Peptides against a protein of PDB entry 3KDP. Designs and how they scored, part 149

Target 1, 230 residues: chain A of PDB entry 3KDP
Amino acid sequence: PFLIFIIANIPLPLGTVTILCIDLGTDMVPAISLAYEQAESDIMKRQPRNPKTDKLVNEQLISMAYGQIGMIQALGGFFTYFVILAENGFLPIHLLGLRVNWDDRWINDVEDSYGQQWTYEQRKIVEFTCHTPFFVTIVVVQWADLVICKTRRNSVFQQGMKNKILIFGLFEETALAAFLSYCPGMGVALRMYPLKPTWWFCAFPYSLLIFVYDEVRKLIIRRRPGGWVE

## One batch from the design tools (peptide; made by RFdiffusion4, then SolubleMPNN)

Design b2_p22_2_s4 (from b2_p22_2, 18 letters changed)
Fold by OpenDDE base, seed 2:
Structure b2_p22_2_s4 (fold): chain B 230 residues (1-230), chain A 22 residues (1-22)
Amino acid sequence: as target 1 above (230 residues)
Amino acid sequence: SLLEELLKKIKELLEKVEEYKK
């Protein structure tokens, strides 16, 4: 998120402290839950037959566990960010290069995509309004990611939810999201304003899409083992 | 209040780090 902020020169979608809360809080329990889920993974149950193939499988597992999850989370967060800003009159294309004027306290007439002028205070309220939904979206996407990363080939319905640590992780990250969203002082401390309950559902269609996509992918893998989709 | 103070201190430290990166 911060890298995209620098490169695209857009308003900051997520504060540095909130990023730290993701890295230390929301990623910790999921990482632990995935470590325990490796025992139930269809991939980890296979003893390494060939060291070369095992390295490739391990690299793919690491990519799925860390790289793919991080990218999907970022995409989900940015989706919610762009939706909120678009609802407030800032279309995605208009945000490119806007940061310089956006962060300037002396400019009180920043125009949105429809010609409405925004004061520094107004646009900072909108910016900080994006932080909480962005974070919550990451958590909701993590629900789907943790479930789909449980197995590479088997359907979630076939493997089931036997890992109690995974279930605990889902509740813990949800509780953390609720705490950061509704605890007094989070607007000052983390620049996370209280979230309307309706915004929790903004990520659900996206999470469902990822879930359906992964189930289709797994179905293809079961039909064609060793294909490019694996 | 204790959590808010801790988060405030973390924020201040991170802001200082960002200033050094500029």
Scores: peptide ipSAE 0.009, ipTM 0.277, DockQ to the pose 0.026
Fold by OpenDDE base, seed 1:
Structure b2_p22_2_s4 (fold): chain B 230 residues (1-230), chain A 22 residues (1-22)
Amino acid sequence: as target 1 above (230 residues)
Amino acid sequence: SLLEELLKKIKELLEKVEEYKK
């Protein structure tokens, strides 16, 4: 997200607060849960044909898969960001290169895509309004990610959700998202303005996309053991 | 009051982080 912010010179889609909430709030318990996840049966039972080369290949493939999932996750967040800004009059194309003027406190007449002038304060409110939905989008997408990451090859339906820590992590991140979205004062304290309940659903397509992507990936791995997807 | 204090501390921490990133 931050790289796109720099490259595209768009208003900041994900603030420092939301980044910290993701890193510390949403990732900590899930990471712990994954550490305590029971080893997948096939990982324990299947010996690599060549431990050295197959391990390296597997590490690369795992990194690629997680990278792809991360890209989809980021895409979901940016989609939500662009939708919110568009609803406030800033079309995506208009946001390109707007950051400099957007962040300038002395410019109080930044025009949106419809010629409406926005004060600095108004712009910052809109920016901060994007932070919460972006965060929530990440959380919702992470539901799928966390569920799929517990398994390498097995379907979620096969492995089940027996890890109590993972389940707790899902509730924790959801509760945190709800707290940050709806608790009074969060807009002032954390620059996270209240989220319309409808925005929770904006992430669902991307969550589903990740889920489908991973299930397809795992299906390919199951059908072609030792293939390039593993 | 406790929540406000916590939020204040979080805000201060975040401001420090932002300053560090600048």
Scores: peptide ipSAE 0.009, ipTM 0.269, DockQ to the pose 0.032
Fold by OpenDDE base, seed 3:
Structure b2_p22_2_s4 (fold): chain B 230 residues (1-230), chain A 22 residues (1-22)
Amino acid sequence: as target 1 above (230 residues)
Amino acid sequence: SLLEELLKKIKELLEKVEEYKK
């Protein structure tokens, strides 16, 4: 999110502190939970790993976890961001390069896509209105990510929800999202204004997308063992 | 260990970014 902010010079979609809350607050427990995940039904049928040649975490796993899935999560957040700004008169194309004027407190006549002038304070309210739903979108998408990360080969329907720590992680990140979204003072402390409950549902299509993506991937692995997608 | 190292590096990067934004 911050990289896109810098590269595209758009208004900041998500605060850095909030990003840290995602990485450290929502992902820590899930990461620990994966270490205690129950073995897949087929794990004992695999050949033992060669400790001299095989790495604990391979490049493909890192790419999927932090690259592909992470990109889908970010896309979900940015979708919500652009929708909110568009509803407030700022079309996506108009946001490109707008950051310099947007963040300048001395410019109080920044025009939207329809010629309406916005004061600095008004712009910041709209910006901070985007932070909360962006964060919530990431959390909702993360639900699917946490579930799919349980296994590499088996469908979640086959493996089931047996890891209590993972379940706890899902509740923890949801509770954190609710806290940051609705607790008084978050607008000042974290630049996250309260979220309308309806915005929780805007991320569901992306959660479904990740879920379907992983199920398709796992289906391919089962049909083509030893493929590049494993 | 690799995951922990990656997370540590990400944390350090984000902290630097936060300092830059101040």
Scores: peptide ipSAE 0.012, ipTM 0.260, DockQ to the pose 0.031
Fold by OpenDDE base, seed 5:
Structure b2_p22_2_s4 (fold): chain B 230 residues (1-230), chain A 22 residues (1-22)
Amino acid sequence: as target 1 above (230 residues)
Amino acid sequence: SLLEELLKKIKELLEKVEEYKK
């Protein structure tokens, strides 16, 4: 998210505090849950593989969880960001290069895509209004990510959701998201303004997409072992 | 990322702890 912010010179989509909350609050318990997750029945049935191969599997799982899926999370967050700004009159094309004027306290007449002028304070309210939905979107997408990362090859339907630690992680991140989104004073303290409940649902299509994509991927892996999709 | 490195380290630590419990 930060790289796109710099390259596109758009208003800041995700605040530093929200990033820290994701990194420390939402990712830690899921990571622990994945670490304790019983290796796929197929991995456990294989006698202790050479320690080198087990490390490789772990690195691949981490790379999949935080690399590839992280990109989809970012896309979901940016989608939410652009939707919110568009609803407030700022179309995505208009946001390109706008950061300089957006962040200037002395410019109180920044025009939106429809010619409406926005004061610095108004712009910052809209910006901070984007932070919470972005965070919530990441959390909702992480639900799917955590579920799919349980297994490399097996369907979630085959292994089920027996990991209590994973369920706890999902609850924790959701509770944190709700707390940050709706607790009084978060707008002042963390620059995270309250969300409309509808914004929680904006991420659901992305979660579903990730789930479907991963199930299809796993199906291909099961049918064609040794393929490039591994 | 720093987070990925931290997560890797945490995982390694957890694996070590499990080995010591056995």
Scores: peptide ipSAE 0.000, ipTM 0.231, DockQ to the pose 0.022

Design b2_p22_3_s1 (from b2_p22_3, 20 letters changed)
Fold by OpenDDE base, seed 3:
Structure b2_p22_3_s1 (fold): chain B 230 residues (1-230), chain A 22 residues (1-22)
Amino acid sequence: as target 1 above (230 residues)
Amino acid sequence: DLEEEIERILEELLKRLEEALL
């Protein structure tokens, strides 16, 4: 999110402290939980890796986990961000390069896509209105990400939800999202204004997309062992 | 406010990056 803020010179879609809350609050417990995930039923049937020829970490797995899935996750957040700004009169094309004027407290006549002038305070209210839905979108997408990370090859339906720590992580990140979204004072403390309950559903298509993508990937791996998708 | 301080640091870093890229 912050990299796109810099590169596209758009209004800040997610506060830095909120990003830290994601990394430390929502990702830490799930990441630990994955270390204790029950082994896949077929792992012990494989021969040991050759330590001289086989890489410990597959570059393709890294690319899919941190590249492709991460990009889908970010796209979900940005979709929510652009929808909210568009509903407030700022179309995505108009946001490009707007940051300099957006963040200038002395400019109180920034025009939206329809020629309406916005004061600095009004712009910051809209910006902070985007932070909470963006955060919640990330959390909802992470539900799918955590579930798919349970296995490399087996379907979620085959492996099941056996890791209690992972389940706890899902509840913890959801509870944190609810707390940050609805607790009084978060608008002042974290620049996260209260979330309309309907915005929780904005992320579901992206969660479904990640889930379907991974199930298709795993299906391909099962049908074509040793393929480039592994 | 920690948020405000972090934002100030980031804004300064951005300004330096912009100056370096221009």
Scores: peptide ipSAE 0.014, ipTM 0.342, DockQ to the pose 0.039
Fold by OpenDDE base, seed 4:
Structure b2_p22_3_s1 (fold): chain B 230 residues (1-230), chain A 22 residues (1-22)
Amino acid sequence: as target 1 above (230 residues)
Amino acid sequence: DLEEEIERILEELLKRLEEALL
């Protein structure tokens, strides 16, 4: 999120405190939960053919998979951001390079894509309206991430949801998202304005995409053991 | 106040980075 903010010079899609809430609040408990995940039956049963080569290949592929998942998460957040701004008159193409004027409190006539002028205060309200949905989108996408991270090769349907700590992590991040989205004062304290309940569903296509991606990946690994996808 | 200050610092850093890259 922050990298695209820098590269595209768009209005800030996610506040610093919100990022900290993701990293420390929503990611930490799930990460701990994954540490207590029951070892994958396939990992324990299969000795590496070549411990040196297979370890390096597996580390690269795991890194690539997590990188790809992280990119899909970011895309989901940005999609939600762009939809909200578009609904408020700012089309994605118009946001490119707009940051400087957007963040200038002395400019009160920033035009949207339709020629409507926006005051600084109005722009900041719209910006902060994007923070909560972006955060919630990340949380909803993380649901899929946590579910798929249970196994490297087995389908989620084969491994099942046996880790109670992981389930707790899913509820914790969801509860945190709900708290930050709907608790009075969060708009002032964390620049997270109240979220319309409908925006929770904006992330579901991306969660599904991650889920399908991982299941397809795992299916390929199962059908072609030792392939470049493993 | 802390968030606003952090955002201000980040914005300033970004501005400087932009000036350095352009």
Scores: peptide ipSAE 0.016, ipTM 0.356, DockQ to the pose 0.042
Fold by OpenDDE base, seed 2:
Structure b2_p22_3_s1 (fold): chain B 230 residues (1-230), chain A 22 residues (1-22)
Amino acid sequence: as target 1 above (230 residues)
Amino acid sequence: DLEEEIERILEELLKRLEEALL
């Protein structure tokens, strides 16, 4: 998010506090949940691990999986951001290079794609309106991440949802997202304005994409053990 | 106020980084 903010000079899609909520709040419990699930799956692995080869394969797997999933998460967040701004009159092309004028509090006549002028206060309300949906999009995409990262090779349908810690992680993440989205004062404290319930569904196509991607990946791994997709 | 100050500092740092990369 921050790199695109710099390169494209677009309005900031996530505030600093929102980023901290993702890094410390949203990622911590899921990471713990995944650590327990991996430990359980590793105990069930009967094959003697070659520590050298399995470490390299695991590092490549983790790096590719987290890198690719992180890209899909970012794309999902930016999609939600661009949809909200477009609904408010700012088309994606018009946002390019707009940051300088957008963040200048002395400019109160920033034009949208339709020639409507926006005051500094109005455009900051729109910006902060994007923070909550972007965050919620990340959380909804992380639902898929938690489910898919449960196993390296097995389909979610094969292993099922037996890990109570994973279920708790999904619940806690959802509860945190609901708290940050609807608790009074979050607009002032976190620059996260209340979210319409319909915006929760904006992330679902990306969650489905991640789910399909991982199931296809796992299918390829099962068909071609030791391939680059591992 | 603190968040706005942090954001202003970050924006300034980002601007400087952009200028350095161009």
Scores: peptide ipSAE 0.016, ipTM 0.344, DockQ to the pose 0.044
Fold by OpenDDE base, seed 5:
Structure b2_p22_3_s1 (fold): chain B 230 residues (1-230), chain A 22 residues (1-22)
Amino acid sequence: as target 1 above (230 residues)
Amino acid sequence: DLEEEIERILEELLKRLEEALL
């Protein structure tokens, strides 16, 4: 998100507070849940034939999978961001290069895509209105990520949802997202303004995409052991 | 206040970064 913010010079999609909430709030319990998740029975049964090569391959695969999932998460967040700004009159094309004028406190007549003028205060309200949905989008997409990360080869349908810690992690993330989104005073304290419930659903296609992507990946791994997707 | 201060710091850092990249 931050890199696109710099490169495209668009208004900031995700605030520092929301980033901290993701890193400290949402990722901790899931990481613990994954650490305590019984290693996939296949991983434990397959002693590395060559400890050096098989470890390196496995680390690369994990890195690629997380990288790809992270990209889908980012796309989901940006989609939500662009939808909200478009609903407020700022089309994605108009946002390109707008940051300089957007962040200037002395410019109170920034025009949207329809010629409506926005004060600095109004612009910042819209910007901060994007922070919470972006965060919520990440949380919803992380639901799928957490569910899929428990397995490398097996389908979620095969292994099931037996990890109570994972379920707790999902609940914690959701509770945190709900708290930050709807608790009175969060708009002032954290600049996370309340969301319409409809924004939670904006992430669902991306959550589904991650789920489908991982199931397809796992299916390929099962059918073609030793392939480049492994 | 803390958030506003963090934002000010970030804005300043971004400005400095922009100035350094230009």
Scores: peptide ipSAE 0.014, ipTM 0.326, DockQ to the pose 0.040; fails the geometry check

Design b2_p22_3_s2 (from b2_p22_3, 20 letters changed)
Fold by OpenDDE base, seed 2:
Structure b2_p22_3_s2 (fold): chain B 230 residues (1-230), chain A 22 residues (1-22)
Amino acid sequence: as target 1 above (230 residues)
Amino acid sequence: SLEEKIKEILEELLKRLLEALE
């Protein structure tokens, strides 16, 4: 998220403190929970043929899995960010290069995509309004990501929800999201304004799409072992 | 103020990183 902010010069989609909360509070417990997940039956049955090459392959697979999770989370967050800004009159294309004027407190006539002028205070309210939904979207996407990343090949319906630590992690991150979204003072402390309950559901279609996509991918892998989709 | 300072530092670091990758 921060890289795109710098490269595209868009308004900040997620505050620095909120990013730290994601890294330390939201990602840590789920990551630990995945470490305690049961190994896939197909992986357990395969004897390592070459320990050196197999270790490298496993490290690559783990790195790709974590990289993909982070990418999907970022995409989900940005989706919500762009939706909120578009609803407030700022289309995605208009946001490109807008940061310099957006962050300048002396410019009180920044125009949206429809020619409406926005004061600095109004812009910051909209910006901080995006932070909480962005965070919540990441959490909601993580629900799907954590479930689908349990196995590379097996369906979630086949593997099941046997890891109690994973279930606890899902509950913990949801509770943290609720705390950060609704606790008084979070708007000042974390630049996270209160979230309307309806915004929790904004990410659900995206999470569902990722879930369906992964199940279809896994189905293809099961039907065509060694395919490019692995 | 603290967040702004951290942001500025991170922006500078990212700028340097991007320049190194080009």
Scores: peptide ipSAE 0.000, ipTM 0.252, DockQ to the pose 0.040
Fold by OpenDDE base, seed 1:
Structure b2_p22_3_s2 (fold): chain B 230 residues (1-230), chain A 22 residues (1-22)
Amino acid sequence: as target 1 above (230 residues)
Amino acid sequence: SLEEKIKEILEELLKRLLEALE
């Protein structure tokens, strides 16, 4: 998300504070849950034929898989971001290169796609309005990601959700998202304004997409052990 | 329980984060 912000010069879709909330609030418990997750039986039983080459291949494949999942996750966030800005009069094409003027507090006549002028304060409200939905989108997508990351080959349907810590992590992640989205004062403290409940559903297609993608990937791995998708 | 301990850590981190943002 931050790279797109820099490259496209769009208004910041996800604030630093929100990123910290993700890292500390939504990633920590999942990371712990994964550490205590029962090792996948196939991973533990696999002896690499060539430890040096197979390790490198596995690291590359894992990096690619997580990279792809991360891209889908980011796309979900950006989709929500662009929808919110479009609803406020800023079409995606108009946002390209707008950051310089957007972030300038001395420019109070930034025009939207319809010629309406926006003050700096109004623009920042809209920007911060995007942060919460983006965060929530990430959380919802992470539900799928956390569930799928516990295994490399086994389907979620086969492995199940036996790890109580993982379940707790999902609960805490959701509770944190709700807290940050709806608790009074979070808009001032974290620049996360209250979110309409309908925006929670904007992430669901992407969560489903990641889930389906991973299930298909795992299916391919099971059918073709040692393939490039592993 | 481990869950309770993790919850306590998260709550503490959240508090610290909020304090740092003020």
Scores: peptide ipSAE 0.000, ipTM 0.258, DockQ to the pose 0.013
Fold by OpenDDE base, seed 4:
Structure b2_p22_3_s2 (fold): chain B 230 residues (1-230), chain A 22 residues (1-22)
Amino acid sequence: as target 1 above (230 residues)
Amino acid sequence: SLEEKIKEILEELLKRLLEALE
């Protein structure tokens, strides 16, 4: 998100504090929970692998898969960001290169896509209105990530939800998202204005996309063991 | 603000990185 912010020179979609909350608050418990995840049922039954070639290939494929999932997460966040800004009169194309003027407190006549002028304060309100939904979107997408990370090869339907710690992680990050979204003073303290409940659903298509993507990937792996998508 | 300061630092670092990659 921050890279795109700099490269595209768009208004800041996600604050540094929210990034820290994601990294420290939402990722730690899931990471710990995954450490306690039971091995896949098939892992213990797998034939011996070539430790030299298969390890390197597997690490590369895992890195690729997580990179792809991360890309989908970022897209989900930016989608929410663009939707909110569009609803406030700023179309995505208009946001490109707008940051310089957007962040200048001395410019109080920044025009939206429809010619409406926005004061600095008004722009910052809209910007901060995007922070919470962006954060929540990432959390909702992470639900899918946590679920799919339980297994590499087996379907979620085959492996099931056995790790109670992982489930706890899902609730923890959701509770954190709710706290940051609705607790009084978060708008002032963390620049995260209250979130309309409807915005929680904005991320669901992307969560579903990740889920479908992973299930398809796993299905291909099961049908073609040792394939490039493993 | 701390956020602005961090942002500025990261922007500078990224600019340098991009310049190095060109």
Scores: peptide ipSAE 0.000, ipTM 0.238, DockQ to the pose 0.042
Fold by OpenDDE base, seed 5:
Structure b2_p22_3_s2 (fold): chain B 230 residues (1-230), chain A 22 residues (1-22)
Amino acid sequence: as target 1 above (230 residues)
Amino acid sequence: SLEEKIKEILEELLKRLLEALE
């Protein structure tokens, strides 16, 4: 998100506070959950033929797969961001290069895509209105990510969701998202304005996409052991 | 009391949730 913010010079889609909440709030319990997840029986049986080369390749492939999931997650966040700004009169094309004028508090007549002028305060409200939905989108997508991370090769339908810590993690993330979205004072304190509940559903297609992607990946791994998709 | 403050916060949160659902 930050890289795209710099390259495209668009209004800030995700605040530092939101990033901190993701890193410290949402990722901690999932990480613990994964640490206590039972190793797949196939992982324990699959000793690398060459411990030096096969382990390194496997770690790189895993990191790449999670990197791809992270990209899908980011796309979901940006989709929500662009939809909100478009609903407020700022089409995606118009946002390119707009940051300089957007962040200038002395410019109170920034025009949207329809010629409406926006004050600095109004623009910042819209910007901060994007932060909460972006965060919530990340949380919703992380639901799918947490579920799929339980297994490397097996389908979620085969392994099931028996880890109580994972379930707790899902509730914790959801509770945090609800707290940041609806708790009084969050708009002032954290610049995260309240979110309409309908925006929670904007992330669902991307959550489903991640789920489908991972199931397809796992299916390929099961059918072609030793493939590059592992 | 702390309990009353928590209750007040929860009630306000619930109110905002309901308003957001409208």
Scores: peptide ipSAE 0.005, ipTM 0.259, DockQ to the pose 0.012

